# Ledger of designs, part 77: peptides against a protein of PDB entry 9IZ0

Target 1, 345 residues: chain A of PDB entry 9IZ0
Amino acid sequence: ITCLGSNGHTYKQLVKGGNDDLRQDAVMEQVFEQVNGFLRSYRKTSQRNLSMRTYKVIPLALKTGVIEWVQDTIPLGEYLDSAHKVYHPKEWSLSTCRKLIAEKQMEDLETRLKVYDLVCRHYRPVFRHFFLESYADPVQWFTTQTNYARSTAVASVLGHVLGLGDRHGQNILIDKTSGEVIHIDLGIAFEQGKKLPVPECVPFRLTRDVVDGMGITGVEGVFRRCMEFTLETLRREEDSLLSVLEVLRYDPLFSWLISPLRRMKKQKMQLENFNQPESGNITTDASRDPKIQRNNVSGESEAERAILKVRQKLSSTLSVEASVGELIRIAQDPSYLALMFCGWS

## One batch from the design tools (peptide; made by RFdiffusion4, then SolubleMPNN)

Design b1_p12_8_s1 (from b1_p12_8, 8 letters changed)
Fold by OpenDDE base, seed 2:
Structure b1_p12_8_s1 (fold): chain B 345 residues (1-345), chain A 12 residues (1-12)
Amino acid sequence: as target 1 above (345 residues)
Amino acid sequence: MSEVVKEKLELA
């Protein structure tokens, strides 16, 4: 839809209707706004304009809402598929890579690692080209690549701490003006990504293309230092962050668990992304939402476990540098990436 | 946002 603002400007808005509860997205955006408050209060993060990019979500009903259309953005996965065809036209297609990984999904880790390595050799990173193509001015190029590394660092720390899942390349937008990342579809949080049909085992997305966008320094520059400053800020504001999450414990509208329906939809979308579109109109009459009696006792116990995991991730047991170093290591580990739906790009 | 994100947002 297009809305006329009180300022006389027209704004594109996305009306989402379906089985996804946009209240989770709206709540996560509120948590990001609070975290942005903490990042502005601390000199090391404020001096670098570190923030999680947010967008407006207005839930209208249980399964319907209005989402801000983030202008001048492109999904990371869309850019990468297009750029790979241009820069590496002799390499494998994304569909070929997906097929080979899928064919080995039930095999042992050693076999999956061999296929992952094979895919990686035939599908090279291209995301560096986004900055080279979009910004002819060297100052703009450097600024936007720096903003990308900064925003990716904030999103990586915050995504780990809050246990954000479903961080595939279509749920990460790139702002073509600033180079900043914008995370969308926030309805998988508090490590519920581990309950997906393909479990998410990495703390955040740090694939070869995500690193390639950081330029010549990769993770060993702006990215690492901005992760450290972000984690240092979140550790200082632990009690404030936990207090915000405790309010969500009492929100009857917030779901600490991935719904079976959302899990099944993500499974179907994963399978459809592995199979070429045979045009089978399977009208799945998804109209029978069983009245899931939310056993209030199970929801409260899962909220408490989620908050406890956030507290554990903010623990000062390790230095900020050691914690960030371990997160970067795990996020790039082939033994986890080979198990992911699209860990090579 | 591409038609694929739009479709994922419309199908989601």
Scores: peptide ipSAE 0.000, ipTM 0.303, DockQ to the pose 0.105
Fold by OpenDDE base, seed 5:
Structure b1_p12_8_s1 (fold): chain B 345 residues (1-345), chain A 12 residues (1-12)
Amino acid sequence: as target 1 above (345 residues)
Amino acid sequence: MSEVVKEKLELA
């Protein structure tokens, strides 16, 4: 829909209806705004304008709401698919790569690694071209690439700490003006991504293309340092962050668990990506609402477990540098990446 | 010089 604001400006908004609970997205955006408060209060993060990019979510009902349309953005996955066709027209298609990984999804780790390495040789990173194409001015190019590395660092730390899942290339937008990343569809949090049909085994998305966008320094430049400053800030504000999450424990509208419907939808999307070329709206009216008695007792125990995991991730047992170094290593490790869903490549 | 320019000059 397009709404006319009281300021005379027109705002495009997404009305989402159906089976998706937008309350999770709205709550995660509120947590991000609190974290942005902590990042603004700390000198090392404030001087670098470190923030999680946010968007407005207004839940209207259990399964209906309005989402702010993030203007001047492109999904990372949409850009990458288009850019690979332009820059590497002799390499494998994304569909070929996904098919090969998918065909080996049930095989051992060694077989999956061999296929992942094979795909990596026939599908090279291109995301550096986003900055070269979009910004003819060297100062704008440099600034936007730096903003990309900074925003990716904040999103990576915060995504790890809050256990954000479903971080495929369609759920990460790139701002064409600032170069910053915007994470969307936040309905898989607190490590519920490990409960997907194909478990998410990495702390955040740090694929070869995500690194290629950081330029010649890759992860060892602005990205690593901004991860360190972000994690240092979150450790300092641990009690404040945990207090925000404890309020959500008592919110009867918040779900600490992936809904069976959302799990089934993600399973179906994973299976449909195996079987169909680009054909056809199948509106299957699954109107049978099973009266799932919400056992309230299971929700409180999962909230407590989620908060405990956040506390564990903020632990000062390792230095900030050691913790960030381990996270970067794990996020890039082929042994974890080869276990991911075929749509992660 | 913005802190952004210092951060790349320290890595160059």
Scores: peptide ipSAE 0.000, ipTM 0.329, DockQ to the pose 0.015
Fold by OpenDDE base, seed 1:
Structure b1_p12_8_s1 (fold): chain B 345 residues (1-345), chain A 12 residues (1-12)
Amino acid sequence: as target 1 above (345 residues)
Amino acid sequence: MSEVVKEKLELA
């Protein structure tokens, strides 16, 4: 939809309806706005303009809401698929790579690693070209690539700490003006991604293409340092962050658990990406929403576990540098990336 | 890496 603002400007908005609960997205955006307050208050992060890019989410009902249309953006996965066809037209298609990984999904880790390495050899990174194509001026190129590395670092730390899931290339937007990343579809948080049909094993998305966008330094330099400053800020503001999350514990609108419906939808979307649409009208009469008696006792226990896990991730037992170093290592480890639905790009 | 790139990376 397009809305006329009180300022006389027209704003595009996305109306999302059907089976998606936008209340979780709205709550996570509120958490990011509070964290952006902490990042602005700390000298090391404020002097670098470190922030999580946010968008406005207005839930209107249980399964309907309005989302801000972020102008001048593209999904990372859409850019990568398009750019790979241009720069590597003799390499494998994304569909071929997906098929080969899925055919081995039930095999042992050694077999999955061999297929992952095979896919990686026939699907090379291209994300560096986003900055080279979009920014002809060397100052703009350097600035936007720096903003990308900074915003990716903030999103990586926050994504780890808050346990953000479903971080595939369609849920990460790139701002074509600033080079910053924008994370969307925040309905899988607090490690609920581990409860997906394909469990998420990485702390955040740091695939070969995500690294390729950082330029010649890769993870070493802007990205690593900005992760360190972000984690240092979050450790300093631990009590403030935990206090924000405790408010959500008592929000009757917030769900600490991935809904069975959302799990089933993600499972179907994973399966439908493999089967060509044979037009089997399975009218599954989805009208019997089982009255999930929310055992309130189970919700409080999951909220407490989620908050405890956030506290554990903010622990000062390791230095900031050691913690960031381990996170970067795990996020790039082929043994975890080979287990993902799309860990090669 | 040139010193100028290191210095720009420290400020970045």
Scores: peptide ipSAE 0.016, ipTM 0.388, DockQ to the pose 0.014
Fold by OpenDDE base, seed 4:
Structure b1_p12_8_s1 (fold): chain B 345 residues (1-345), chain A 12 residues (1-12)
Amino acid sequence: as target 1 above (345 residues)
Amino acid sequence: MSEVVKEKLELA
């Protein structure tokens, strides 16, 4: 929809209806705004304007809400698929790569690594081109690439700490004006991504294309330093962050668990992204509404486990540099990336 | 120097 604001400006808004509870997205956006408060208060992060890009989410009902249409954005995965066809027209298609990974999904790690490496050789990174093609001015190019690395670093730390899942290229927008990343569809948090049919094994998305966007320094640049400053800030504000999460523990509307329906929907979307639509009318009569007796007792124990896991991720047992180094290592490890739905790009 | 230039020079 398009709304006219009281300021005379027109705002595009996405009305999302269906089976997705936007309350979780709205809550995660509130957590990000609190974290942005911490990032503004700390000198090392404020001097760099480090922030998680947020968008407005207004849940209207259990399954309906209005989302701010983030203007001037493109999904990372949409850009990458388009750019790969342009810059590497002789390489494999995204669909070919997906198929090969899917065909080996149930195989051993060694077989999956071989297929991942094979895919990587036939699907090279292209995300550097986003900055080169979008910004003719060298200063703008440099600024936007830096903003990308900064925003990706913040999002990576927050994504790890909050256990954000479903971080595929369609759930990461790139702002074409600022170069910043915007994470959308925040309905998988607190490590519930590990409960997906394809478990998320990485702390955040740091695929070859995500790194390629950082330019020649890759992760050893602005990205690493901004991760360090972000994690340092979050460790300093641990009690404040945990207090925000404790408020959510008592919110009867907040779900610490991925709903079975959302899990099934994500499973179908994963499978449909592997299967070209052969026109099989599978009329699955979805008429059995299982009365979800929310056993309240299970929710509290999951909230407690989630908060404990956040605390563990903020632990000062390792230095900030060592913690960030390990996170970057794991996020780039082929043994984890080969297990992902799309770990090669 | 802009903070952006400092950040990249801390990497050089």
Scores: peptide ipSAE 0.005, ipTM 0.391, DockQ to the pose 0.015

Design b1_p12_8_s2 (from b1_p12_8, 8 letters changed)
Fold by OpenDDE base, seed 5:
Structure b1_p12_8_s2 (fold): chain B 345 residues (1-345), chain A 12 residues (1-12)
Amino acid sequence: as target 1 above (345 residues)
Amino acid sequence: LSATVLEKLALA
């Protein structure tokens, strides 16, 4: 829909209905706005304009709401699929790569590593071309690539600390004007990604294409330093961040658990996307809502465990540099990446 | 040009 604001501006909005609870997205966006306050108050992060890009979410009911339409964006996965066909037309298709990884999903780590390395040799990174195609001016190219590395660093630290999951290429938008990343569909948080049919075992998305977009320095330039400054700010504001999360503990609208319905939907999508060509409108027959008695007692215990994990991730036991170094290492480790869902790479 | 790029790389 398009709305005329009281300021005379027209706003395009997405009306979402059906299967997804927009209340989780709205709450996570409120947490990001508080964190953006901390990043603006601290000199090291404010001087670099470090922020998590946010979008407006207005939940209207349990399964309906209005989302801001983020203008001038493209999904990372949509760009990468198109760019791989142009720059590497002799390499394997994304469908071939996904099929090979999925055929070995139940095999041992050694077999999965061999297939991952085989796919990596026949499907090379292309995301550097986004900046080369979009920005003919060298100053604009350098500025947007720097904004991308900064934005990805903030999102990586926040994604780790808050335990964000489901960070596939369709849930990450690229702003074509600034080069910044925008994370969408925030309904997998507080490490609930580990409860998926294929468990998520990396702290954040740092795939070969995510690194290729950082340019010639990769992770060792702007990205690493901006992760360090972001983590330093979050450690300084630990009590403020935990106080925000404690308010959410008592919010009856917030779900600390992945819904059984969302888990089942992802399990079906992981099984059905192997056999059918692209065109099928998945009319999921939503008719049998089992009245799951939400035992309130189980929700409070999961919220407490989630807050304790956030506190543990903000621990000063290791230096900021050592903590960031280990996170970057794990996020790029083939032994973890080879265990991810076939749609992750 | 080179010094301002190096200073921006050092501040980045």
Scores: peptide ipSAE 0.011, ipTM 0.335, DockQ to the pose 0.013
Fold by OpenDDE base, seed 3:
Structure b1_p12_8_s2 (fold): chain B 345 residues (1-345), chain A 12 residues (1-12)
Amino acid sequence: as target 1 above (345 residues)
Amino acid sequence: LSATVLEKLALA
């Protein structure tokens, strides 16, 4: 839909209906706004304008809402798919790479690593070209690449701490004006990505293309330092952040568990990427709402476990530098990446 | 209107 704002600006809005609970997204956006308050309060983060980019989510009903259409954005996956064909026209298609990874999805780690390495050799990173193409002025190029590395660092720390899942290339937007990342579809949080059919085993998305966008310094530049400053801020505001999450414990509308429907939808998308599009209109008559008796007791116990896990991730047992170093290591480890869904490569 | 997390925190 298109809405005219009281400011005279026209806003495109996405109306989402049916299968996705936008209340999860709206709550996570509120958590991000609180975190953005913390990031503004500390000199090290404030002087770098560190923030999680947010978007407006208005839940209208249990399965219906309005999402802000972020103007001047492109999904990371959409850019990468297009750019790879331009810059590496002799390399494998993304469909070929996805097929090879998933033909081996049930195989051992050694076999999956061999296939992942093979795919990596035939599908090279291209995301550096986003900045080179979009910004002819060297100052704009440097500024936008810096903004990308900064926003990716904030999103990586928050994504780890809050256990954000489903961070595929279509759920990460790039702002073409600022170079900042915008994370969308936030309904898999608090490590529920580990309950997906292909478990998410990395703390955040740090694929080869995500690193290639950081420029020549990769993770060892602006990105690492901004992760450190973000984690330092979150550790200082641990009690404030946990207090925000405790309010969600008592929200009967918030789901600490991945819905069976969302899990099944992810299963289908993971399987349909292998079968040619038979145009079968499977009108899944979604009319049988199974009365999920949310046993309130089970939801509260899962909330407590989630909050405890957030507290554990904010622990000062390791230095900020050591903690960030380990997160970056795990997020880039081929032994974890080769186990991910074929759409992560 | 579910009270915002902030409104719930201000009431807590």
Scores: peptide ipSAE 0.000, ipTM 0.341, DockQ to the pose 0.021
Fold by OpenDDE base, seed 1:
Structure b1_p12_8_s2 (fold): chain B 345 residues (1-345), chain A 12 residues (1-12)
Amino acid sequence: as target 1 above (345 residues)
Amino acid sequence: LSATVLEKLALA
């Protein structure tokens, strides 16, 4: 829809209706705004303008709401698919790569690693070209690439701490003006991605293309340092962050659990949308989600477990540098990446 | 045509 604002400007807005609970997105955006407060208050993060990019979500009902249209953005996955065809026209298509990974999804780790390595040799990273194409001025190029690395670092730490799942290339927008990342579809949080039919095993998205966008220094430049400063800020503000999450424990509308039906649908719809050409109206019969009486007792126990996991991830048992080093290692480890859902890579 | 994130968000 297009809304006329009280300021006389027209705003595009997405009306989302369907199976997704926009209240989860709205709550996560509120948590991000609080974290942005902590990042602004801490000298090391404030001096670098570190923030999680947010968007407005207005829930209207249980499964309907209005989302702000983030102007001048492109999905990371959409850019990468187009750019890969331009820069590597003789390499495999993304659909071919996903098919090969999906065909081996039930095989052992060794077989999945061999397929992942094969795919990597036939699908090279291209995301550096986003900055080279979009910014002819060297100062703008350097600034936007720096903003990308900073924004990705904040999102990676915060995504790990809050256990954000479903971080495929369609759920990450790139701002074409600033180079910053915007994370969308926040309906998988607190490690509920591990409960998907293909479990998520990485702490955040740090694929070869995500690293290629950081330029020549890769993860060892701005990205690592900004992850360290972000984690240091979140450890300092642990009690404040936990207090914000405790308010959500008492929100009867917040769902700490992904429903079994939603778990199956998310990964299935990702597969079906890749295989069908534009053919007709699959009226997916709105099978009435059975009123699973949410036993309130199970919700409180899941909220408590989620908060305990956040506290554990903020533990000072390891240094900030050691913790960030481990996260960066795991997020890039082929032994974890080869286990991911074919639609994720 | 890859349905835009927004079309996927609107259909989900």
Scores: peptide ipSAE 0.000, ipTM 0.334, DockQ to the pose 0.121
Fold by OpenDDE base, seed 2:
Structure b1_p12_8_s2 (fold): chain B 345 residues (1-345), chain A 12 residues (1-12)
Amino acid sequence: as target 1 above (345 residues)
Amino acid sequence: LSATVLEKLALA
């Protein structure tokens, strides 16, 4: 839809219907706005304009809402799929890579690692080309690549702390003007990604293409330092952040558990991505919502466990540098990446 | 089928 704002400007908006609860997205965006307040309060983060890019979500009903149409963006996955075909036309197709990993899904870790390494050799990173082709001016190129590394660092720390899941290349937009990342579809949080049919075992998405976009320094320099400054800020504001999350404990509209319907939808989409070539409109038939009697007692215990897990991630037991170093290591570990869905390779 | 987020959002 296109809406006329009170300022006389026209805004394109997306009306989302179907089976996804936009209330979780709206709540997570409010948490990001509070975190952006913390990032502005500290010199190390404010001097770098560190922020989680937000978008407006207005839930209208249980399954319907309006989402801001983020102009001048592209999904990371869409760019990568096209760029691999352009820059490496002799390498394997994404469908070939997906098939080979899928054929070994039930095999041991050693076999899965061998296939993952083989796929990686025949499907090389290309995301550096986004900055090289989009920005002819060296100052714009450097600025946008720096903004990408900064925004990815904030999103990586915050995504780990809040346990954001489903961080595939379609759920990450790139702003073509600033180079910043925008995370969308926030309906998998507080480590509920571990309860997906293919468990998410990494703290955030740090695949080879995500790193290639950071340029010659990779994870070193801008990205690592911005993760450190972000985590330092979140540790200082631990009580403030936990107080924001405690409000969600008492929100009857917030779900600390992944819905069975969302699990089934993700499972179906995973299976369909394994079996079908690039054809045809998926008409998602509206499967009947089972009246899940929320046993309130189970929801409260899950909220408490989630908040305790956030507190544990903010623990000062390790230095900021050691904590960030371990997160970067785990997020890039082939032993975890080889076990994940084909879109993380 | 990489249903774009835009296609997931447009089909929703």
Scores: peptide ipSAE 0.000, ipTM 0.328, DockQ to the pose 0.115

